Peptides against a protein of PDB entry 3T7K. Designs and how they scored, part 4

Target 1, 248 residues: chain A of PDB entry 3T7K
Amino acid sequence: KAEKILARFNELPNYDLKAVCTGCFHDGFNEVDIEILNQLGIKIFDNIKETDKLNCIFAPKILRTEKFLKSLSFEPLKFALKPEFIIDLLKQIHSKKDKLSQININLFDYEINGINESIISKTKLPTKVFERANIRCINLVNDIPGGVDTIGSVLKAHGIEKINVLRSKKCTFEDIIPNDVSKQENGGIFKYVLIVTKASQVKKFTKLINDRDKNETILIVEWNWCVESIFHLNVDFTSKKNVLYQKK

## One batch from the design tools (peptide; aimed at target 1 T22 L63)

Design b1_p9_2_s2 (made by RFdiffusion4, then SolubleMPNN; from b1_p9_2, 3 letters changed)
Fold by OpenDDE base, seed 4:
Structure b1_p9_2_s2 (fold): chain B 248 residues (1-248), chain A 9 residues (1-9)
Amino acid sequence: as target 1 above (248 residues)
Amino acid sequence: SMSSELDAD
């Protein structure tokens, strides 16, 4: 069926997209449309797997979903596109009225607002955002909204190697892991990095660390600090936004 | 209030 529909076009584009969708296409696609998209070099996956070498995300806007956040870790993310790309493409293909010899849909017209070439270019870097920031090991409180597994998975996609989950009510100093990175001359390395959800946790962890390691560097942030860092593919240590405690 | 929300798909 797809072949018959596409036969009316003299040339078919090859978009070369390996994509996931978030915040759109919840009902999926019918078999014919999947076949059409495949013929146009558009393959949509249900889940993110590294082996699939994904290069595209479909979303209506910047979202704080697992898929969207992880898409910024693609190597590279080639395109972040609005779902209207697929909608308009399929609409044009299914249109009986237009004797179109060619599909006239430009990917660049469907970019997600706020994902620009500056962001895309950073996905071509050989390192991940937190790797560049010298953040390898973090402490994460167990009561984080979204769950430690999902949050941890996103952070790992962006270069965090080790996630230590802290039981906020019962944890001691010995439960807190250091950010084990070699001292580089040119970067503020924080020995302890923590993601917390409550001001009481800030007080607790700062006390625990300062009582045992008075001269150590500490960074305590909220999840939004991580999200903003991911959205910009850069950690701005000069910003106090979403930083709850910092000791240099 | 600190927001640590993750959006659902």
Scores: peptide ipSAE 0.254, ipTM 0.825, DockQ to the pose 0.678
OpenDDE base, seeds 1, 2, 3, 5: peptide ipSAE 0.251, 0.245, 0.249, 0.252; ipTM 0.824, 0.821, 0.821, 0.824

Design b1_p9_2_s3 (made by RFdiffusion4, then SolubleMPNN; from b1_p9_2, 3 letters changed)
Fold by OpenDDE base, seed 5:
Structure b1_p9_2_s3 (fold): chain B 248 residues (1-248), chain A 9 residues (1-9)
Amino acid sequence: as target 1 above (248 residues)
Amino acid sequence: SMSKELDED
């Protein structure tokens, strides 16, 4: 069926998209449309797998979904597109009225607002955002909204190698892991990096660390600090936004 | 309002 529909076009574009969708297309696509998209070099996957070499995300806007956040870790993310790209594409293809010899849909017209070339270009870097920031090992409180698995998965996608889950009520100093990074000359390395949700946790962890490991560097942040870092594909250590405690 | 930590799909 798809072949018959596409046969009216003399040339078919190859968009070369391997994509996931977030915040759109919840009902999926019918078999014919999937076939059409496939013939146009558009493959949509249900889940993110590294093996699929995903290069695209469809979303109506910047979202804080797991998929969206992880898409910024694609190697590279080539396109972040609005769902209207697919909608308009399929509409044009199914249109019998237009004596269209060619599909005239430019994917560049469908960029998600706020995901610009500067962001896209950073996805071509050989390192991940937290790797560049010298954050390898973090401590994550177990009561984080969204769950430690999802949050941890996003963080790992962005270069955090080790996530230590802290049982906030029971944890001791010995449960806190150091950020084991080799001293690179020019980057402020925090020995202890923690993602917390509550001011009480800040008080607890700062006390535990300062009592046992005096004069060490500490960074305690909210999840929003990570999100902002991901959205910018850059960690701004000069910003105090979403930083709950910092000791240099 | 603490922004939702994660949006759902």
Scores: peptide ipSAE 0.276, ipTM 0.824, DockQ to the pose 0.718
OpenDDE base, seeds 1, 2, 3, 4: peptide ipSAE 0.276, 0.273, 0.276, 0.276; ipTM 0.827, 0.822, 0.823, 0.825

Design b1_p9_2_s4 (made by RFdiffusion4, then SolubleMPNN; from b1_p9_2, 4 letters changed)
Fold by OpenDDE base, seed 1:
Structure b1_p9_2_s4 (fold): chain B 248 residues (1-248), chain A 9 residues (1-9)
Amino acid sequence: as target 1 above (248 residues)
Amino acid sequence: SLSSSLDED
């Protein structure tokens, strides 16, 4: 069926998209439309796997989903597109109009608002956002919404190598891991980086660290600090937004 | 209030 439908066109584009969807197409696609998309070089995957070399995400807007956050770690993310791209494409293909020479759909008309060329360009960098920020080892509280596995997987996708899960009620100073980064001369490396969910945790961890390891650098942030850093593909250490405690 | 949320897919 797909071949017969596509025979209407003299030339077919090859979009070369390896994509995941988030916040759209929950019902999936019918078999004919999947075949059509495949013939146009559009392959949609159910889940993110590094081996698939994904380069595209479909979403209606910027979302805080695991898939969306991880898509900004693609190497590179070539396109972040609204689902209307697929909708309009399929609509044009299924149209009963006379034989057209080509499909007239421009990918650039379907960019997700807020994902601009500056963001896309940063996905071509050889380093990940937290790697560039000298954050390799973090402490994560076990009661984080979304779960430590999901949150941890997002953070790892963005260059955090080691995630230490802290049992907030029972943890001691010895349970807190340092951010093991070689002192580069330029830029404040934080010895202790923690992601917490409650003000009581800030008080606890600051006390534990300051009592045992005086004068060391500490960064305690909310999950939103990580999200904002991911959305910008940059860590702004001058911003106090979503920073709960900082000692330089 | 501390916000630590992840949207569901």
Scores: peptide ipSAE 0.289, ipTM 0.830, DockQ to the pose 0.628
OpenDDE base, seeds 2, 3, 4, 5: peptide ipSAE 0.283, 0.284, 0.287, 0.287; ipTM 0.827, 0.827, 0.829, 0.830

Design b1_p9_3 (made by RFdiffusion4)
Pose (drawn by RFdiffusion4):
Structure b1_p9_3 (pose): chain A 234 residues (1-94, 102-181, 189-248), chain P 9 residues (1-9)
Amino acid sequence: KAEKILARFNELPNYDLKAVCTGCFHDGFNEVDIEILNQLGIKIFDNIKETDKLNCIFAPKILRTEKFLKSLSFEPLKFALKPEFIIDLLKQIHQININLFDYEINGINESIISKTKLPTKVFERANIRCINLVNDIPGGVDTIGSVLKAHGIEKINVLRSKKCTFEDIIPNDVIFKYVLIVTKASQVKKFTKLINDRDKNETILIVEWNWCVESIFHLNVDFTSKKNVLYQKK
Amino acid sequence: PVDHEIPET
């Protein structure tokens, strides 16, 4: 059936996209539209799996979704495209000349896309390997944890902030000895006291979640930035 | 399912 629709074309382009959508196409399209996209070398996965080697993201804009943040750890991310690409493409299908250049997500330029080819992840480059994360983090630890691990963090230690003792805190073994992601000023005081009491001469970095988000959007951890840094001892 | 942004801190 989709072949009949496509039989009217002399030649079909191979867009070679393995993509997820975020902020769009939250189920699929109709079955015809889906089979057409595959015939054009466009495959859209429901969720991100490391072994599918996704290279594309469809999104109306830069988004803070798990999918958009993880797309910045594709190996490599080749295309970050507005949904209008698929829309214009299917509109024409129903010769094919829709291109991959008229549909960039504004704010995601080549300099950033290119960093996804780097042989390291953003937090791996920053020597942030093992972190502590408060259990009350917005988005929940499973998701935030998945995003941070997708960006080079190997160990996520979750702290029940009200209950945890110093012994629960894991060092950042790879440089900050202790890295914590927190929500409340009430947590900054408790953790700096605990660590200062028990490991006075060591280094600490305490940041908000937004610090990690900015680092991912820039694919760079800027240690000279005070934005979203709640406490540091270096 | 609709995707939701991760909230700021």

Design b1_p9_3_s1 (made by RFdiffusion4, then SolubleMPNN; from b1_p9_3, 6 letters changed)
Fold by OpenDDE base, seed 4:
Structure b1_p9_3_s1 (fold): chain B 248 residues (1-248), chain A 9 residues (1-9)
Amino acid sequence: as target 1 above (248 residues)
Amino acid sequence: MIDKELPDV
């Protein structure tokens, strides 16, 4: 069926997209449209797997979904596109108008607002955003909204190797892991990095660390600090936004 | 499944 529909075109583009969708196409695609997209070099996957070498995301805008956040870790992310790309493409293909010589859809016209070439270029870097920031090991409170598994999976996609889950009510100093990074000469390395949800946790962890390890560097942030760092593919250590406690 | 936005806390 798809072949018969596409046979009306003299030339078909190969978009070379391996994509996931978020915030769009909740009902999926019909079998014919999937086959059409496949013939155009557009493969849509339900889930993110490293083996699939995903290079594209479809979303209406920048979203705080697991898929969107992880898409910024693709190697590289080639395209972040609005769903209108697929919609307009399929509309053009299904059009009953006479023999269209070519599909006239430009990927660049469908870029997600706020995902610019500066962001795309950073996905070509050999390192991940938190790796570049010298954040390898973090502590995460167990009561984080969204759950430790989802949050942890996003953070790992962005170069955090070890996530230690802290039971906020029961944890002691011995439960807090150091950020074990070799002292690089030029970067502010924090020995303790923590993601917390409440001011009471800031007070608790600050006390535990300072009482036992008085001279060490501490970074305590909200989840939003991680999100902003991901959206920019850069950690801004000069910003106090979403930083709850910092000791250099 | 609708992808849930991770909450702004």
Scores: peptide ipSAE 0.436, ipTM 0.910, DockQ to the pose 0.827
OpenDDE base, seeds 1, 2, 3, 5: peptide ipSAE 0.433, 0.434, 0.435, 0.435; ipTM 0.909, 0.910, 0.910, 0.910

Design b1_p9_3_s2 (made by RFdiffusion4, then SolubleMPNN; from b1_p9_3, 5 letters changed)
Fold by OpenDDE base, seed 4:
Structure b1_p9_3_s2 (fold): chain B 248 residues (1-248), chain A 9 residues (1-9)
Amino acid sequence: as target 1 above (248 residues)
Amino acid sequence: MVDKELPDV
């Protein structure tokens, strides 16, 4: 069926997209449309796997979904596209108008607002955003909204190697892991990095660390600090936004 | 399954 539909075109583009969708296409695609997309070099996956070498995200806008956040870790993310790309593409293909010589859809017309070439270019870097920021090991409170597994999975996709989950009510100083990064000459390295949800946790962890290790560097942030860092593919250590406590 | 936005904490 797809072949018969596509046979009306003299030339078919190969978009070379390996994509996931978020915030769109909840009902999926019918078998014919999947086959059409496949013949155009568009493969849509249900889940993110490193082995699939994903290079594209479909979303209506920048979203705080696991898929969207992880898409910024693709190597590279080639395209971040609005779902209208697929909609308009399929609409042209299904059009009853006689001999359409070519599909007239440009990927660049469907870019997600706020995902510019500066962001795309950073996905070509050999390092991840938190790796570049010298953040290898973090402490994450167990009561984080969204759950430690999802949050931890996003953080790992962005170069955090070790996620230590802290039981906020029961944890001691010994439960807090250091950010084990070799002293690079030019980077602000924080020995303790923590993601917390409450001011009471800030007070607790700052006390625990400062009572046992008074001279150590501490960074305590909200989840939003991580999200903003991901959306920009850059950690801005000059910003106080979403930073709850910092000791240099 | 609808992809949930991770909450703004």
Scores: peptide ipSAE 0.444, ipTM 0.912, DockQ to the pose 0.825
OpenDDE base, seeds 1, 2, 3, 5: peptide ipSAE 0.441, 0.440, 0.438, 0.442; ipTM 0.912, 0.911, 0.910, 0.911

Design b1_p9_3_s3 (made by RFdiffusion4, then SolubleMPNN; from b1_p9_3, 5 letters changed)
Fold by OpenDDE base, seed 3:
Structure b1_p9_3_s3 (fold): chain B 248 residues (1-248), chain A 9 residues (1-9)
Amino acid sequence: as target 1 above (248 residues)
Amino acid sequence: MIDKEIPDV
């Protein structure tokens, strides 16, 4: 069916998109539209897998979804596009009125607001955002909203190698892992990095660490600190936003 | 399945 629909065009673009969707297209696409998109070099995947070499995200805006946050770890993210790109594309293709020999849709007209070329360019860097920030090992409280698996998966996509889940009520100092980045020559390394949800956890972990390892560097942040770092593809250690405790 | 936004806290 798709071939008959596309046969009216003398030339078809190849967009070379391997995409996921978030906050849009919840009902998916019909088989004909999937086939049309595939013939235009647009392949949409249900889930993020590294093997698929994804290069595109469809979303109405910047979202705090697992898919959106992980899309900023693509190598590279070529395009972050509004769903209107697909809507307008399919509308032109299904339109009988346009004797257009060509599909006239520019990807750049559909960029997600706030995902600029500076952000896209950072996805071409050989390192991940937390890798560049000398954050390799983190401690994550087990009672984090969104769950440790989702949060952990996002953090790993952005260069955190080891996630230690702390049982916030029962953990001791021995349960806290150091951020071992001894091989990186440049930048202030925090020995202990923790993501927490409550002021009581800040008090607990600062006490545990300072009682046993008094002179060490500590960074305790909210999940929002990670989110902002991902959205900018940069860690700003000068900002106190979403930092609950910092000892240099 | 609808992708949920990860809560801020």
Scores: peptide ipSAE 0.483, ipTM 0.919, DockQ to the pose 0.818
OpenDDE base, seeds 1, 2, 4, 5: peptide ipSAE 0.481, 0.481, 0.481, 0.481; ipTM 0.918, 0.918, 0.919, 0.919

Design b1_p9_4 (made by RFdiffusion4)
Pose (drawn by RFdiffusion4):
Structure b1_p9_4 (pose): chain A 234 residues (1-94, 102-181, 189-248), chain P 9 residues (1-9)
Amino acid sequence: KAEKILARFNELPNYDLKAVCTGCFHDGFNEVDIEILNQLGIKIFDNIKETDKLNCIFAPKILRTEKFLKSLSFEPLKFALKPEFIIDLLKQIHQININLFDYEINGINESIISKTKLPTKVFERANIRCINLVNDIPGGVDTIGSVLKAHGIEKINVLRSKKCTFEDIIPNDVIFKYVLIVTKASQVKKFTKLINDRDKNETILIVEWNWCVESIFHLNVDFTSKKNVLYQKK
Amino acid sequence: PPDVELPEV
């Protein structure tokens, strides 16, 4: 059936996209539209799996969704495209000349896309390997944790902030000895006291979740930035 | 289901 629709074309382009959508196409399209996209070398997965080697993301803009943040750890991310690409493409299908250049997500330029080819992840480059994360983090630890691991963090230690003792805190073994992601000033006080009491001469970095988000959007951890840094001892 | 942005702190 989709072949009949496509039989009217002399030649079909191979867009070679393995993509997820975020902020769009939250189920699929109709079955015909889907089979057409595959015939054009466009495959859209429901969720991100490391072994599918996704290279594209469809999104109306830069988004803070798990999918958008994880798309910045594709190996490599080749295309970050507005949904209008698929829309214009299917409109024409129903010769094919829709291109991959008229549909960039504004704010995601080549300089950032290219960093996804780097042989390292953003937090791996920053020597942030093992972190502690408060259990009350907005988005929940499972998701935030998945995003941070997708960006080079190997160990996520979750702290029940009200209950945890110093012994629960894991060092950042790879440089900050202790890295914590927190929500409340109430947590900054508790953790700096605990660590200062027990490991006075060591280094500490305490940041908000937004610090990690900015680092991912820039694919760079800027240690000279005070933005979203709640406490540091270096 | 629609994707939800992760909140700011």

Design b1_p9_4_s1 (made by RFdiffusion4, then SolubleMPNN; from b1_p9_4, 4 letters changed)
Fold by OpenDDE base, seed 5:
Structure b1_p9_4_s1 (fold): chain B 248 residues (1-248), chain A 9 residues (1-9)
Amino acid sequence: as target 1 above (248 residues)
Amino acid sequence: MEDKELPDV
């Protein structure tokens, strides 16, 4: 059916999109529209898999979803597009009124607000955002909202190699892992990096570390510190925003 | 299934 619908066009674009959707298209697409999109080089996947070489996300805006956050780790993220791209595209394709010999939809007109070329360009870097920040190993509290698996999966997508889940109530100093990075010359390396949810955890972990490993560098942040770092594809160590404790 | 936004906290 899709071929018959597309046969009215003398030329078809190839958008070369391998995409996931978040915050849109919850009901999916009908078989004909999927076939149409596929013929236009638009493949939509239900889930993020590295093997799919995803390069696009559809979302109405910047979202704090797992998919959106992980999309900023794509290699590269070529496009972050509003769902209106697909809507307008399909509308044009199904429109019998337009004697259009060509599909005239420019994907650049559908960019998600706040995902600019500066962000897109950083997805072409050979390193991930936390890798560039010399954060390899982190400690994550087990009671983090969103769950350790989801949060951990996002963090891993962005270059965290090891996530140590701390049982906040039972953990001792021995349960806290160091951020095992070789001292590169110019990066502030924190020996202990922790993501926590509450001030009592800050007090606990700072005490445990300072009592047993005096004078070491500590970074304790909220999840929002990670999110902001992801959204900017840059860690700003000068910012105190979402930093609960820092010892340089 | 709707993708859940991860909490701000």
Scores: peptide ipSAE 0.442, ipTM 0.907, DockQ to the pose 0.847
OpenDDE base, seeds 1, 2, 3, 4: peptide ipSAE 0.441, 0.440, 0.440, 0.441; ipTM 0.908, 0.907, 0.906, 0.907

Design b1_p9_4_s2 (made by RFdiffusion4, then SolubleMPNN; from b1_p9_4, 4 letters changed)
Fold by OpenDDE base, seed 5:
Structure b1_p9_4_s2 (fold): chain B 248 residues (1-248), chain A 9 residues (1-9)
Amino acid sequence: as target 1 above (248 residues)
Amino acid sequence: MKDKELPDV
């Protein structure tokens, strides 16, 4: 059916999109529209898999979803597009009124607000955002909202190699892992990096570390610190925003 | 299904 619908166009674009959707298209697409999109080089996947070589996300805006956060780790993220791209595209394709010989939809007109070329360009870097920040190993509290698996999966997508889950109530100093990075010359390296949810955890972990490993560098942050770092594809160590404790 | 937004805190 899709071929018959597309046969009215003398030329078809190839958008070369391998995409996931978040915050849109919850009901999916009908078989004909999927076939149409596929013929236009638009493949939509339900889930993120590295093997799919995803390069696009559809979302109405910047979202704090796992998919959106992980999309900023694509290699590269070529496009972050509003769902209106697909809507307008399909509308044009199904329109019998337009004697259009060509599909005239420019994907650049559908960019998600706040995902600019500066963000897109950083997805072409050979390193991930936390890798560039010399954060390899982190400690994550087990009671983090969103769950350690989801949060951990996002962090891993962005270059965290090791996530140590701390049982906040039971953990000792020995349960806290160091951020095992070789001292590179110009990066502030924190020996201990922790993501926590509450002030009592800050007090606990700072005490445990300072009592047993005096004078070491400590970074304790909220999840929002990670999110902001992801949204900017940059860690700003000058910012105190979402930093609960810092010892340089 | 709607994707869950991760909490702010």
Scores: peptide ipSAE 0.463, ipTM 0.921, DockQ to the pose 0.844
OpenDDE base, seeds 1, 2, 3, 4: peptide ipSAE 0.456, 0.456, 0.455, 0.457; ipTM 0.920, 0.919, 0.918, 0.919

Design b1_p9_4_s3 (made by RFdiffusion4, then SolubleMPNN; from b1_p9_4, 3 letters changed)
Fold by OpenDDE base, seed 4:
Structure b1_p9_4_s3 (fold): chain B 248 residues (1-248), chain A 9 residues (1-9)
Amino acid sequence: as target 1 above (248 residues)
Amino acid sequence: MKDVELPDV
């Protein structure tokens, strides 16, 4: 069926997209449209797997979904596209107009607002955003909204190697892991990095660390600090936004 | 499953 539909075109583009969708296409695609997309070099996956070498995200806008956040870790992310790309593409293909010689859809017309070439270029870097920031090991409170597994999975996709989950009510100083990064000469390295949800946790962890290790560097942030760092593919240590406590 | 936006904490 797809072949018969596509046979009306003299030339078919190969978009070379390996994509996931978020915030769109909840009902999926019918078998014919999937086959059409496949013949155009567009493969849509249900889930993110490293082995699939994903290079594209479909979303209506920048979203705080696991898929969207992880898409910024693709190697590289080639395209971040609005769902209208697929909609308009399929609409042209299904059009009953007899002589469509070519599909006239340009990927660049469907870019997600706020995902510019500066962001795309950073996905070509050999390092991840938190790796570049010298953040390898973090402490994450167990009561984080969205759950430690989802949050931890996003953070790992962005170069955090070790997620230590802290039981906020029961944890001691010994439960807090250091950010084990070799002293690079030029980077602000924080020995303790923590993601917390409450001011009471800031007070607790700052006390625990400062009572046992008074001279150590501490960074305590909200989840939003991580999200903003991901959306920019850059950690701005000059910003106080979403930083709850910092000791240099 | 609808992709849920991770909450703004």
Scores: peptide ipSAE 0.436, ipTM 0.902, DockQ to the pose 0.830
OpenDDE base, seeds 1, 2, 3, 5: peptide ipSAE 0.436, 0.435, 0.433, 0.435; ipTM 0.903, 0.902, 0.900, 0.902

Design b1_p9_5 (made by RFdiffusion4)
Pose (drawn by RFdiffusion4):
Formats: sequence, structure tokens, C-alpha cells
Structure b1_p9_5 (pose): chain A 234 residues (1-94, 102-181, 189-248), chain P 9 residues (1-9)
Amino acid sequence: KAEKILARFNELPNYDLKAVCTGCFHDGFNEVDIEILNQLGIKIFDNIKETDKLNCIFAPKILRTEKFLKSLSFEPLKFALKPEFIIDLLKQIHQININLFDYEINGINESIISKTKLPTKVFERANIRCINLVNDIPGGVDTIGSVLKAHGIEKINVLRSKKCTFEDIIPNDVIFKYVLIVTKASQVKKFTKLINDRDKNETILIVEWNWCVESIFHLNVDFTSKKNVLYQKK
Amino acid sequence: SPDEEIPEV
């Protein structure tokens, strides 16, 4: 059936996209539209799996979704495209000349896309390997944890902030000895006291979640930035 | 289901 629709074309382009959508196409399209996209070398997965080697993201804009943040750890991310690409493409299909250049997500330029080819992840480059994360983090630890691990963090230690003792805190073994991601000023006080009491001479970095988000959007951890840094001892 | 943005802190 989709072949009939496509039989009217002399030649079909191979867009070669393995993509997820975020902020769009939250189920699929109709079956015909889907089979057409495959015939054009466009495959859209429901969720991100490391071994599918996704290279594209469809989104109306830069988004803070798990999918958009994880798309910045594709190996490599080749295309970050507005949904209008698929829309214009299917409109024409129902010769094919829709191109991959008229549909960039504004704010995601080549300099950022290109960093996804780097042989390292953003937090791996920053020597942030093992972190502690408060259990009350907005988005929940499983998701935030998945995003951070997708960006080079190997160990996520979750702290029940009200209950945890110093012994629960894991060092950042790879440089900051202790890295914590927190929600409340109430937590900054408790953790600096605990660590200062027990490991006075060591280094600490305490940041908000937004610090990690900015680092991912820039694919760079800027240690000279005070934005979203709640406490540091270096 | 629609995707949701992760909130700021």
C-alpha cells in the first residue's frame, strides 16, 4: 500500500535517520506514513536504546525532556530537526526534495552537535565520575540518574537527605573528592558539616540539577561559572 | 504518553 504511494516516484532518497521524537509525535503516525518513512531510511524508536545507535532527534525546540538531554549523548548526534521536516516530507509524498538543512532546532548549532563525536562524555571530561544525589530531586532519581549516566557518570549514590550519615556519602573516584546534587539549602548545611567534620581537608562541590542541565546543553562543564553552584571548597 | 520537561530547581 505504501509501496503504491511510492511507486509514483522515480527514486527515493535515503535520509538515514535513526531518531526519537520528544515534544512531538507521541505515539506514531498512521501505518502508511510509518512504512513510507522506513522506505526513505527514516526509523523512529519509542525509547532510547544505546545499541540502536540513534543519530537524530525531532523536537520543536531545545527541551529539558529526558529524551532531548540524552540525545546530546548520541554517538554521534548528527541531526536535531524540527518536526516540520517529517511534516513537509509526508505532505510532499502524498519528486522528493525535502532537505535536512531547512529544519534546524534553533539554538543547537554545529559547534554543539560536533561535541557528540568527542571520545568522551561531558561529565567524564570534567572528572565528575561518582556523585551523590538527594532522593527528593525533581524528576526522580531513576530518570535524572539515567540522564547523568548517559553523560558519563558511572555511579549515582542516592542519599535520603534527612537520614543519611557521612558514611553514606561516596567519593568521586576517578578533582572534587565529593560531588553532590541537591535541592535545598537545608541540605547544603547538613552535607558541608558532615564532610567538614569527617574529612576536613578534602574538596567538595555541591550543585543544583540545573548545573548539570546547563553543562549538557553546552556539552561542557564550566568550572568558572558560579551559576547553580551552591557550595564549593577547592 | 507526552514527554515532560524535567523541572528546574

Design b1_p9_5_s1 (made by RFdiffusion4, then SolubleMPNN; from b1_p9_5, 5 letters changed)
Fold by OpenDDE base, seed 5:
Structure b1_p9_5_s1 (fold): chain B 248 residues (1-248), chain A 9 residues (1-9)
Amino acid sequence: as target 1 above (248 residues)
Amino acid sequence: MKDKELPDV
């Protein structure tokens, strides 16, 4: 059916999109529209898999979803597009009124607000955002909202190699892992990096570390610190925003 | 299904 619908166009674009959707298209697409999109080089996947070589996300805006956060780790993220791209595209394709010989939809007109070329360009870097920040190993509290698996999966997508889950109530100093990075010359390296949810955890972990490993560098942050770092594809160590404790 | 937004805190 899709071929018959597309046969009215003398030329078809190839958008070369391998995409996931978040915050849109919850009901999916009908078989004909999927076939149409596929013929236009638009493949939509339900889930993120590295093997799919995803390069696009559809979302109405910047979202704090796992998919959106992980999309900023694509290699590269070529496009972050509003769902209106697909809507307008399909509308044009199904329109019998337009004697259009060509599909005239420019994907650049559908960019998600706040995902600019500066963000897109950083997805072409050979390193991930936390890798560039010399954060390899982190400690994550087990009671983090969103769950350690989801949060951990996002962090891993962005270059965290090791996530140590701390049982906040039971953990000792020995349960806290160091951020095992070789001292590179110009990066502030924190020996201990922790993501926590509450002030009592800050007090606990700072005490445990300072009592047993005096004078070491400590970074304790909220999840929002990670999110902001992801949204900017940059860690700003000058910012105190979402930093609960810092010892340089 | 709607994707869950991760909490702010």
Scores: peptide ipSAE 0.463, ipTM 0.921, DockQ to the pose 0.845
OpenDDE base, seeds 1, 2, 3, 4: peptide ipSAE 0.456, 0.456, 0.455, 0.457; ipTM 0.920, 0.919, 0.918, 0.919

